# Designs tried in a protein design run: peptides against a protein of PDB entry 4J2C. Part 28

Target 1, 107 residues: chain A of PDB entry 4J2C
Amino acid sequence: MEDPFFVVKGEVQKAVNTAQGLFQRWTELLQDPSTATREEIDWTTNELRNNLRSIEWDLEDLDETISIVEANPRKFNLDATELSIRKAFITSTRQVVRDMKDQMSTS

## One batch from the design tools (peptide; aimed at target 1 T65)

Design b2_p23_1_s1 (made by RFdiffusion4, then SolubleMPNN; from b2_p23_1, 13 letters changed)
Fold by OpenDDE base, seed 3:
Structure b2_p23_1_s1 (fold): chain B 107 residues (1-107), chain A 23 residues (1-23)
Amino acid sequence: as target 1 above (107 residues)
Amino acid sequence: MEEFEKRMEEVMNKLIEKAEKAK
């Protein structure tokens, strides 16, 4: 069986890609009201928020594993490089989500 | 069971559940 961390990582990545697409559409809808319906705006906004929330939730679980490992390094035999990659993924993904959320909150 | 073991078990269960749903 594949490492559950990487499986969830993959799902997060899919959600990020979906969110980015929705975010792009969201910006387009707001930039051209003449081509935007309230229904599509609402749908896009809700789908985007749901994806972002899902990502954040998964990141919390992923980050929890990191916290546990780092607090108990002698109990785990994880490669330092692997741990670094996992941490970097969480950090960078949170930043991507933050950027989208910031733009949504200021619009 | 140590505190960290309990915590890891809990979060791993969550991850496994998510992983299963992803299949």
Scores: peptide ipSAE 0.532, ipTM 0.911, DockQ to the pose 0.709
OpenDDE base, seeds 1, 2, 4, 5: peptide ipSAE 0.527, 0.517, 0.528, 0.523; ipTM 0.908, 0.905, 0.909, 0.907

Design b2_p23_1_s2 (made by RFdiffusion4, then SolubleMPNN; from b2_p23_1, 13 letters changed)
Fold by OpenDDE base, seed 3:
Structure b2_p23_1_s2 (fold): chain B 107 residues (1-107), chain A 23 residues (1-23)
Amino acid sequence: as target 1 above (107 residues)
Amino acid sequence: MEEFEKREKEVLEKLIKKAKEAE
């Protein structure tokens, strides 16, 4: 197995892609009621929220690993650059999730 | 085992578990 951080990172990225697709559909459904059913809206909304929640949960776990590494960086042989990359992924992904959540909350 | 070591183990094991589930 490869570095578990990157495996989970990959899963998060997949979830983000899925969420973005669902978000797009969600937007379309709300913009054109003639093509939308309550059932599809509800399904899309729930799936989207579930994906976002899953992402946030995984990000928390990934973030915890950062704290662990920072507590003893030499034990894990991660240099500052690698740590920065990992932090950046978490930060940027949280922003993507936040943007979608903000739009959903204002609709 | 120190508390910080316990936390470290828990966090890492959780991540590894998720990674294995993904594969």
Scores: peptide ipSAE 0.329, ipTM 0.851, DockQ to the pose 0.702
OpenDDE base, seeds 1, 2, 4, 5: peptide ipSAE 0.318, 0.245, 0.319, 0.327; ipTM 0.847, 0.775, 0.847, 0.850

Design b2_p23_1_s3 (made by RFdiffusion4, then SolubleMPNN; from b2_p23_1, 13 letters changed)
Fold by OpenDDE base, seed 4:
Structure b2_p23_1_s3 (fold): chain B 107 residues (1-107), chain A 23 residues (1-23)
Amino acid sequence: as target 1 above (107 residues)
Amino acid sequence: SKEFEEREKKVLEKLYEKAKKAE
């Protein structure tokens, strides 16, 4: 087992890619109703929301590890640069999710 | 504190379980 943080990070990244594809389709379906069925809209919307929820859940767990490491840095021996990268990943990914959620909530 | 140590253990174990399922 490699560092569990990186494994979960990888899963989050995969979910983000999937969500972005679903979001693109969601946008297309709503922009041209003549090409969209109620079934596809519902499926796309549900899959998108499920992916976003999964991402947020994993980010919460990843963020908790950051708090734990920062509370006892000597125990975990993480390089300052690595810790910065981990924090930046969580922050930037949350922004990506928030942007998609904001657009969905206003539609 | 004991409470912090237990929380740390739970968080890390949970993360390991997620990682294991992903592999």
Scores: peptide ipSAE 0.394, ipTM 0.856, DockQ to the pose 0.731
OpenDDE base, seeds 1, 2, 3, 5: peptide ipSAE 0.371, 0.281, 0.383, 0.383; ipTM 0.848, 0.772, 0.851, 0.851

Design b2_p23_1_s4 (made by RFdiffusion4, then SolubleMPNN; from b2_p23_1, 14 letters changed)
Fold by OpenDDE base, seed 3:
Structure b2_p23_1_s4 (fold): chain B 107 residues (1-107), chain A 23 residues (1-23)
Amino acid sequence: as target 1 above (107 residues)
Amino acid sequence: MEEFEEHEKKVLEKLKKKAEEAK
């Protein structure tokens, strides 16, 4: 099996892509009410929120592994570069999620 | 120390489970 971290990372990335698509639709629906139904808006909003929540949850789990590795890096044979890459993914993904959430909260 | 090791195991197992679920 592939490193569980990267498998979950892949799933998070898929969820991010899905969320971005939903976010775009969400934006379109709100920008043109004539083409939007309440049902579409609600569905899109809920799906988007669910995806974002899922991402955040997985990021927390991934982040916990970082802490574990940092506590004993030699045990896991991860060098500083690999650890940095993992951290960067979490940080950047959280930012992407935050940006979407911020826009949703202001609407 | 023991508590941490137990926690570590739980976290890693959880992640492994997620990975398996994703296939």
Scores: peptide ipSAE 0.390, ipTM 0.858, DockQ to the pose 0.735
OpenDDE base, seeds 1, 2, 4, 5: peptide ipSAE 0.378, 0.298, 0.386, 0.386; ipTM 0.851, 0.790, 0.855, 0.856; seed 2 fails the geometry check

Design b2_p23_2 (made by RFdiffusion4)
Pose (drawn by RFdiffusion4):
Structure b2_p23_2 (pose): chain A 104 residues (1-33, 37-107), chain P 23 residues (1-23)
Amino acid sequence: MEDPFFVVKGEVQKAVNTAQGLFQRWTELLQDPTREEIDWTTNELRNNLRSIEWDLEDLDETISIVEANPRKFNLDATELSIRKAFITSTRQVVRDMKDQMSTS
Amino acid sequence: SNREKLDEYYKGNAVVNTPSPEP
């Protein structure tokens, strides 16, 4: 088989980009004074977070699985480090948006 | 789906190819 980690990584990247876009409009709709648009934008943004959070759990498990069985997966160590790094940074990106959503 | 393929690749007994690093 081929390793689909990068494919799913790509999907996470797109959802983050979508979430970044919605978060920007979400901030605007609050700072320059309708209800219906705000509600749609809020829930779609939460929809992006739902998908991202789920995908990150699975992707993080795959790293745990690869480390428990290094010979089967034969991953380049640098590539593996970058995979954890993606999870780390993406989790931070998502958490930051939710914090701004909580205070704003 | 891509999630089923991910599970099969990492949790299954599937024969896996040597992965190339991402460009």

Design b2_p23_2_s1 (made by RFdiffusion4, then SolubleMPNN; from b2_p23_2, 11 letters changed)
Fold by OpenDDE base, seed 4:
Structure b2_p23_2_s1 (fold): chain B 107 residues (1-107), chain A 23 residues (1-23)
Amino acid sequence: as target 1 above (107 residues)
Amino acid sequence: SVRDKLREYYFGDVKRKKPKPEP
């Protein structure tokens, strides 16, 4: 079986890009209510939240794989550089999601 | 699914994690 980590990573990256676009629109709609309909605000907010939740859910699984690999180094034989890249991806992606969620919760 | 493969590869249990929330 091929290591599926990079596939999930790619899907998370796509979800982040989508969320960032939705977040930008969300910000625009709230900055100028005259350009916003209730329907678009609700749609954008819901789509954004769904994407953020999807990312967080996948990051939980990805993060657990790190712990499993570190606890079982002989089984997976993962390169140290690759492991570092995976950790950095999870950490940085969590920060990106947290920043958007913080701004949404304070609005 | 991709998520199932992840669980199978790393966790050894496809049913361990609750299903991902879907819109």
Scores: peptide ipSAE 0.337, ipTM 0.770, DockQ to the pose 0.199
OpenDDE base, seeds 1, 2, 3, 5: peptide ipSAE 0.327, 0.335, 0.334, 0.335; ipTM 0.772, 0.767, 0.773, 0.767; seed 1 fails the geometry check

Design b2_p23_2_s2 (made by RFdiffusion4, then SolubleMPNN; from b2_p23_2, 11 letters changed)
Fold by OpenDDE base, seed 3:
Structure b2_p23_2_s2 (fold): chain B 107 residues (1-107), chain A 23 residues (1-23)
Amino acid sequence: as target 1 above (107 residues)
Amino acid sequence: SVRDKLREYYFGDVKRKVPKPEP
């Protein structure tokens, strides 16, 4: 069986890109209420929140794989560089999500 | 799904998490 981490990583990256697009639209709608309908605001907000929640959930699973690998190094045979890259991805992606969530919560 | 892929390779006998919210 092939290690699915990179596949999941790609799916999370796609979800981040989608969220960033929704976030951009969300900011545009709030910046110009005259061009915004309540329906689009609500739809965009809900879609964005759902995407962010999905990303966070997947990051938890990815983070758990790190713990599993570190607890079973002989089983997976990942070197320190690969583990570092995986950890960095999780950390940086969490930061991206947090930044969007922080801006949404302060609006 | 993401969870299924990871579970098959990594989680083994790890208890299933509750279903994640779907967009």
Scores: peptide ipSAE 0.328, ipTM 0.752, DockQ to the pose 0.186
OpenDDE base, seeds 1, 2, 4, 5: peptide ipSAE 0.321, 0.327, 0.325, 0.325; ipTM 0.746, 0.739, 0.738, 0.742

Design b2_p23_2_s3 (made by RFdiffusion4, then SolubleMPNN; from b2_p23_2, 11 letters changed)
Fold by OpenDDE base, seed 3:
Structure b2_p23_2_s3 (fold): chain B 107 residues (1-107), chain A 23 residues (1-23)
Amino acid sequence: as target 1 above (107 residues)
Amino acid sequence: SVRDKLREYYFGDVERKVPKPEP
């Protein structure tokens, strides 16, 4: 069986890109209310929040795999460099999500 | 799904957290 981490990583990256697009639209709608309908604002907001929540959940699962690998090093045989890359991805992606959430919460 | 992929490879013999509901 192939290690699915890179596949999941790609899926999370796609979700981040989608969220960033929604976030951009969200900011545009709030910056120019004259061109925004309440329906689109609500839809965009909900879609964005759902995407962010999904990403956060997937990151928790990815983070758990790190713990599993570290607890079972002989089973998975991942070197320190690969683990570092995986940890960095999780950390940086969490930061991206947090940045969007922070901006949404302060609006 | 992400959960299924990870479960098959990583979580088989390891206790994992209770999954959250999908948004």
Scores: peptide ipSAE 0.315, ipTM 0.731, DockQ to the pose 0.213
OpenDDE base, seeds 1, 2, 4, 5: peptide ipSAE 0.314, 0.325, 0.320, 0.314; ipTM 0.732, 0.726, 0.713, 0.724; seeds 2, 4 fail the geometry check

Design b2_p23_2_s4 (made by RFdiffusion4, then SolubleMPNN; from b2_p23_2, 10 letters changed)
Fold by OpenDDE base, seed 2:
Structure b2_p23_2_s4 (fold): chain B 107 residues (1-107), chain A 23 residues (1-23)
Amino acid sequence: as target 1 above (107 residues)
Amino acid sequence: SVRDKLREYYFGDVVRKKPKPEP
């Protein structure tokens, strides 16, 4: 079996891009009510929240894999560089999600 | 699914997480 980490990583990256687009639209709709319908606001908000939730869920699984690898380093044969890249991805992605969520919670 | 593969590859016989809530 091939390591599926990169597949999930790719899906998370795509979800982040989607979320960022939705977030941009969300801010635009709230900043100019004249261009916004309640239907679009609700749809955008729900889609954004769903995307963010999906990302967070995947990050939890990815984060757990790190712990498993660190507990079993020889089994997975990952060098320090790869492990660092994975950790950095999870950390930075969580920050991106947090920033969007923080702004949504205050609106 | 991709998530299932991740669990099988890394978690093995470990108790799986609760399924992600569907929208």
Scores: peptide ipSAE 0.318, ipTM 0.753, DockQ to the pose 0.195
OpenDDE base, seeds 1, 3, 4, 5: peptide ipSAE 0.309, 0.298, 0.314, 0.311; ipTM 0.754, 0.755, 0.752, 0.751; seed 3 fails the geometry check

Design b2_p23_3 (made by RFdiffusion4)
Pose (drawn by RFdiffusion4):
Structure b2_p23_3 (pose): chain A 104 residues (1-33, 37-107), chain P 23 residues (1-23)
Amino acid sequence: MEDPFFVVKGEVQKAVNTAQGLFQRWTELLQDPTREEIDWTTNELRNNLRSIEWDLEDLDETISIVEANPRKFNLDATELSIRKAFITSTRQVVRDMKDQMSTS
Amino acid sequence: SSMDELREYYTTKQEENEEEEEE
């Protein structure tokens, strides 16, 4: 089989980008004074977070699985480090948006 | 889906490793 980690990584990347876009409009709709647009934008942004959070759990498990069985996956160590790094950074990106959503 | 393919790929590797241990 081919390893789909990078495919799913790509999907997470696109959702983050979508979430970044919605977060920008979401901030605007609050700072320059309707209800229906705010509600739609808020819930779609949450929809992007739902997908991202779920994908990151699975991706993080795959790293745990690969480390428990290194010979079977034969992953380049640098490549593997970059995978954990993606989860780390992406989690931070998502958390930050939610914090701004909570205070703003 | 892509998530099914991701789970199947890593489950398959686990199953292969179990078979090798039994042999």

Design b2_p23_3_s1 (made by RFdiffusion4, then SolubleMPNN; from b2_p23_3, 10 letters changed)
Fold by OpenDDE base, seed 5:
Structure b2_p23_3_s1 (fold): chain B 107 residues (1-107), chain A 23 residues (1-23)
Amino acid sequence: as target 1 above (107 residues)
Amino acid sequence: SSRDKLREFYEKLLEEEKEEEKE
C-alpha cells in the first residue's frame, strides 16, 4: 500500500483556500452592515466554521502519522527533510486555522 | 475516502509495531 499522506495534504490545502475565501467574505459582511443580510452572515459563518473543523480533523490524523513514521523508521524510506516538510505543513496550517478562529471569537 | 485510507495505512503500521514490541 502506498503512503496516502500527500493525498490528504492536498485536500487540506484546498480546504484552507476555501476557508480563507469564506473568512474574507465574513470580515467584509461584518465590517459593512449596509451591504450584509443576516442570512448571508449566518450562512458564511456556519460554512466557515464547518470548513475549519474539517481542516482541524484532517490535521489531527496527519499529525498522528508523524509519530507512527518516527517509531517505524525501517518501514518508511523517509529522510529528515521529508519528515521536516510534513511537520512544517501541519504546524503552519494549524497556525492559519488558529488565526482565523481567534478573530472570529473576538468579533 | 482519503481519510479512511490514511487511517488504514498508518494504524496498521502502528499495530504491527505494538505487536513487535510485545514479542
Scores: peptide ipSAE 0.377, ipTM 0.790, DockQ to the pose 0.636
OpenDDE base, seeds 1, 2, 3, 4: peptide ipSAE 0.369, 0.352, 0.362, 0.365; ipTM 0.782, 0.773, 0.784, 0.777

Design b2_p23_3_s2 (made by RFdiffusion4, then SolubleMPNN; from b2_p23_3, 12 letters changed)
Fold by OpenDDE base, seed 5:
Structure b2_p23_3_s2 (fold): chain B 107 residues (1-107), chain A 23 residues (1-23)
Amino acid sequence: as target 1 above (107 residues)
Amino acid sequence: SNREKLREYYEKLLEEEKKEELE
């Protein structure tokens, strides 16, 4: 069986792009109520929250793989560079999600 | 699903490693 880490990583990246698009629309709707219906606001808000939750779930799974690899270096034999790239992706993506969630909670 | 594939790959490898350590 092949390592599926980067397959899941790719799906997370796509989900982030979708969430960012929804976040942009969410911001636009709140900034100019004259161009927004309550239905669109509610739909956008719910879709955005669902996407963010999905991303966070996937990141938890990816983060678990890091722990497994680090606890068993002989078995996985990943070099420091690849492990660093995997960690950096999880950390940076969590920050992106956190930033959107923080802005939603204050608006 | 990709989620299931991820779990199967890493957790099964972990189990195999632990088994080898006990042998």
Scores: peptide ipSAE 0.353, ipTM 0.792, DockQ to the pose 0.809
OpenDDE base, seeds 1, 2, 3, 4: peptide ipSAE 0.343, 0.335, 0.344, 0.333; ipTM 0.780, 0.773, 0.791, 0.773

Design b2_p23_3_s3 (made by RFdiffusion4, then SolubleMPNN; from b2_p23_3, 10 letters changed)
Fold by OpenDDE base, seed 3:
Structure b2_p23_3_s3 (fold): chain B 107 residues (1-107), chain A 23 residues (1-23)
Amino acid sequence: as target 1 above (107 residues)
Amino acid sequence: SSREELRKYYEELLEEEKKEEEE
């Protein structure tokens, strides 16, 4: 069986791109209420939150794989560079999600 | 799903490794 880590990584990346688009629209809608409908605001907000939740869930699963690998170095002979890349992806993606969530909570 | 495949892949390997360590 192929290591599905990068498959999930790819899906997370797509979800991040979608979330960023939704976040941008969310920001635009809130900045100009006169041109925005409440329905679109609510829809965008819900879609964004759902997408962010999905990302966070996937990141938890990806992070768990890191723990498994690090706890079992003999079984998982991963290159140190690859492991670093995996960790960096999770960390940076969490930060991106956190930034969006923080802005949503303070707005 | 990809999530399910991810879980199965690593959990199976984890269980396999633990089994090997216990033997």
Scores: peptide ipSAE 0.388, ipTM 0.785, DockQ to the pose 0.787
OpenDDE base, seeds 1, 2, 4, 5: peptide ipSAE 0.381, 0.381, 0.376, 0.385; ipTM 0.776, 0.777, 0.772, 0.782

Design b2_p23_3_s4 (made by RFdiffusion4, then SolubleMPNN; from b2_p23_3, 8 letters changed)
Fold by OpenDDE base, seed 5:
Structure b2_p23_3_s4 (fold): chain B 107 residues (1-107), chain A 23 residues (1-23)
Amino acid sequence: as target 1 above (107 residues)
Amino acid sequence: SSREELREYYEKLLEEEEEEERE
């Protein structure tokens, strides 16, 4: 079996894009109630929360792989650059998710 | 699924490490 890290990374990236679209719509609906129905607000809110939860779950799995790689340097021929890229992706994506969640909690 | 593939790949490596540490 080959290392599937970047396959999952790609799926997370797609999920982030979807979440960002939902977040934008969520913001628009709350800013202009005259163009929003309660049903659409509820649907958008729920879909957004579900997407964010899914992303966080995948990030936890990806983060666990980092620990395994670092504990087994002989099993993985990864240089410092690739490991840095993997860590940076997890860190930055968590921040993006956190920012959306923070804005939702204050609205 | 990708999640299952990820788990299978890395969890097996973790198990191998733990077994080596117990030797």
Scores: peptide ipSAE 0.416, ipTM 0.807, DockQ to the pose 0.652
OpenDDE base, seeds 1, 2, 3, 4: peptide ipSAE 0.409, 0.403, 0.411, 0.406; ipTM 0.798, 0.796, 0.803, 0.795

Design b2_p23_4 (made by RFdiffusion4)
Pose (drawn by RFdiffusion4):
Structure b2_p23_4 (pose): chain A 104 residues (1-33, 37-107), chain P 23 residues (1-23)
Amino acid sequence: MEDPFFVVKGEVQKAVNTAQGLFQRWTELLQDPTREEIDWTTNELRNNLRSIEWDLEDLDETISIVEANPRKFNLDATELSIRKAFITSTRQVVRDMKDQMSTS
Amino acid sequence: TTSSESTTESEESLLSHLSSKTW
């Protein structure tokens, strides 16, 4: 088989980008005074977070699985470090948006 | 346009290379 981690990583990257865009408009709709647009934007943004959070759990499990069986997966260590790094940073990106959404 | 095509081809090659391992 081929390892789909980077395919799913690409999917997560696109959802983040989408979330980033929605978060920008979401901030605008609050700072320059309708309800319907705000509601749609809010829930779509939450929809992107739902997809990202779920994908990050699976991706993080795959790293746990690879480390428990290194010979089967034969992953370059640098590549593996970068994979954990992606989960770390992306989790931070998502958490930050939600915090701004909570206070704003 | 040519730069965009070349970048796409490089990204596809890199993804194929990274995905060549077992899942």

Design b2_p23_4_s1 (made by RFdiffusion4, then SolubleMPNN; from b2_p23_4, 18 letters changed)
Fold by OpenDDE base, seed 3:
Formats: sequence, C-alpha cells, structure tokens
Structure b2_p23_4_s1 (fold): chain B 107 residues (1-107), chain A 23 residues (1-23)
Amino acid sequence: as target 1 above (107 residues)
Amino acid sequence: SSSLSSLLKKLLEELKKLMSRPA
C-alpha cells in the first residue's frame, strides 16, 4: 500500500529542486548584468518567490500531519524511526527554503 | 502544484479522519 506521506515528500522535494534551479538562475542574473534583462530578473524573482511560498505552505500541512500523529500515537502505527524521518525532512526542507529566502532578502 | 495540493489535502483528511476514530 502506498504511503501518502512518502508521495508528498517526493513531490515537495521536486518543488525544492525547481526552486533551487530558479535560485541558481536568479543568482547568475544578478551576478552578470551583461546577460540579464530586467524582464528575466523580475520573472525569475517572482517565480522563485512563488515556488518558495508554495513549498512553505506544503510544509505547514506536513507539519500538521506530524502533530496529529504525535498527539495520537495509539491511532497510528508509525514507529519512532519513521516519525523522525518525517520530522527531519520537514526541518531540513524548511532550512533550505529559509536559506534561499535569506539570500534573496539581502540582495 | 495542483497534484501536490491534492495529495496533501487527501493526506490531511485521512489523518484527521483517523484521529476522530476511537483509539
């Protein structure tokens, strides 16, 4: 039987990869003005921000699932290892998003 | 994405449904 959290986890990671690609392009555009148009900078910036916001929303929902499981251990058969993996994914993904946001805010 | 949002919604609803059941 398919683990819905696992599927969501994979999709969130794909979204992060997309954001990282946009972030890389964003950095390149700002570092080399000769290859950058204002239109591409604006588009890339907006796409990146939108992607990051979407990921953050998804992480909030995932965090809620963790809270539900932790608050109701008798209702779910997830062991401590699996729960730790899920929590670690959310934490690490938040950090990745935060790092990109921080760099964007300082530019 | 719409597919991801749908998956999350489904996951949350399933978990909340389970939470509402007796232990």
Scores: peptide ipSAE 0.139, ipTM 0.726, DockQ to the pose 0.063
OpenDDE base, seeds 1, 2, 4, 5: peptide ipSAE 0.093, 0.137, 0.093, 0.134; ipTM 0.655, 0.722, 0.652, 0.723

Design b2_p23_4_s2 (made by RFdiffusion4, then SolubleMPNN; from b2_p23_4, 18 letters changed)
Fold by OpenDDE base, seed 2:
Structure b2_p23_4_s2 (fold): chain B 107 residues (1-107), chain A 23 residues (1-23)
Amino acid sequence: as target 1 above (107 residues)
Amino acid sequence: SIEELLRLLEELEELKRLSSRPA
């Protein structure tokens, strides 16, 4: 059987990779307007924001699973190492998203 | 995907039920 946490984790990882690519293109387009059309800028911006929102949405759900497990350690016997990995993934991914959002908000 | 999200949400619902139970 499939663990839904890891399924969503995989989707988040894919979305992060996509977002990073879009972010790179976004910065390039803004740095040299002569190489970009307004249409591409708008499309890239929208796609990037959509990806970031999707990631944040999934992270909220993943984070909720952690909270529930940690609140009931006797009922849920997740391996400590596994739980740590899950938490680290959420934390690090949030940071990655935050960094991109911060740069977008200052542009 | 929506399917994967639904699976996660279902698990969350189950976790919530278990967490709300008396010890």
Scores: peptide ipSAE 0.062, ipTM 0.632, DockQ to the pose 0.056
OpenDDE base, seeds 1, 3, 4, 5: peptide ipSAE 0.058, 0.054, 0.056, 0.060; ipTM 0.643, 0.634, 0.634, 0.643; seeds 1, 4, 5 fail the geometry check

Design b2_p23_4_s3 (made by RFdiffusion4, then SolubleMPNN; from b2_p23_4, 20 letters changed)
Fold by OpenDDE base, seed 5:
Structure b2_p23_4_s3 (fold): chain B 107 residues (1-107), chain A 23 residues (1-23)
Amino acid sequence: as target 1 above (107 residues)
Amino acid sequence: EEEELEELLEALERLKRLMSRPA
């Protein structure tokens, strides 16, 4: 019964990379309207928003696991360092998502 | 992209099951 948090962590990281790719395309389309179609802008925007929402939802699930572990320290045998690493991942990833959302809201 | 999302969701479900299971 190994805690699969690190596996989920890796998958979330991959999802973030995908979102960052869409974000990059989104910025390119808006920076050069002459080479962008309205349809592609709309598609990219919607895809990016959906992916960001998905990541946020996943982070909430991960955050819930933290609460469960903290409520049952003996069951999971995680030290303070490991818990800090998990919390830091969630916090930093939320910040990455927030940064993209902030830039989208100002455009 | 969709395939990656599916893998993530499955991993999360596995994690939730592990966390909710008794000792």
Scores: peptide ipSAE 0.105, ipTM 0.691, DockQ to the pose 0.093
OpenDDE base, seeds 1, 2, 3, 4: peptide ipSAE 0.083, 0.114, 0.120, 0.073; ipTM 0.629, 0.699, 0.702, 0.622; seeds 2, 3 fail the geometry check

Design b2_p23_4_s4 (made by RFdiffusion4, then SolubleMPNN; from b2_p23_4, 17 letters changed)
Fold by OpenDDE base, seed 2:
Structure b2_p23_4_s4 (fold): chain B 107 residues (1-107), chain A 23 residues (1-23)
Amino acid sequence: as target 1 above (107 residues)
Amino acid sequence: SSLEALLKALEEELLKKLMSRPA
């Protein structure tokens, strides 16, 4: 049986890539107003925030699964290495999202 | 969704574990 964690992981990774693209455009629009319209700025900002929110929601749920698995690791047949990988993914992804949010909040 | 399915499966297993604990 395929572990659905990996499916969600892939979806989150895809959303991160999308967000990073939007963030890049967002920063470019704000850095060069001559090439930016209010419409594109608003659209990009909203799309970016929506993507980041979606990612954060998924990460919160994924993080919850860690505690559940750790409560009965034998039942899920996950060793320390696998748990470490899952935790690292959540932690690193949260940092990526946080970095983008921090820059948006200071602009 | 895959996430929802994962959460439900995990929560169910956790519940089973808790129910199996001695009083």
Scores: peptide ipSAE 0.080, ipTM 0.637, DockQ to the pose 0.034
OpenDDE base, seeds 1, 3, 4, 5: peptide ipSAE 0.029, 0.045, 0.043, 0.074; ipTM 0.598, 0.616, 0.611, 0.622

Design b2_p23_5 (made by RFdiffusion4)
Pose (drawn by RFdiffusion4):
Structure b2_p23_5 (pose): chain A 104 residues (1-33, 37-107), chain P 23 residues (1-23)
Amino acid sequence: MEDPFFVVKGEVQKAVNTAQGLFQRWTELLQDPTREEIDWTTNELRNNLRSIEWDLEDLDETISIVEANPRKFNLDATELSIRKAFITSTRQVVRDMKDQMSTS
Amino acid sequence: RDELYQSMWDKRNTRLAEEAAAA
C-alpha cells in the first residue's frame, strides 16, 4: 500500500487554512459593531477544529505505530521528524485560535 | 502496515462520502 499520512496531512492543512480565514472574519464581526452571521461563522470555525482535532489524534497514533514497528514502515528518519513536527505546530495553531476565541 | 493504511483510507473515504451526501 501507499502511505496516506501526507494525504491526510494535506487535508489538515486545508482545514487550518479554512479555520484561519473564518477566525479572521470572526474577529472582525466582533470588533466593528449581525447575530446570525456571527453564529454561522462561530460554528463553522468549530466544525473545522472538530475535523482537525480528530485528524491529529489519528495522525499522532500513526507515529506511535511506526515507532513500535520501524522495519515494516521503513520511514526516513528526517521525514518522520517532520511528521511529529507538523502535529506539534498544528496543535499549537489550533490551541491559539481557541484561546483568542475564549477571551475575545 | 497495510492494515493501518487501509484503516486510514476507510476513515478518509467515509468522511468524504458523508461530506458529498451533505452537499

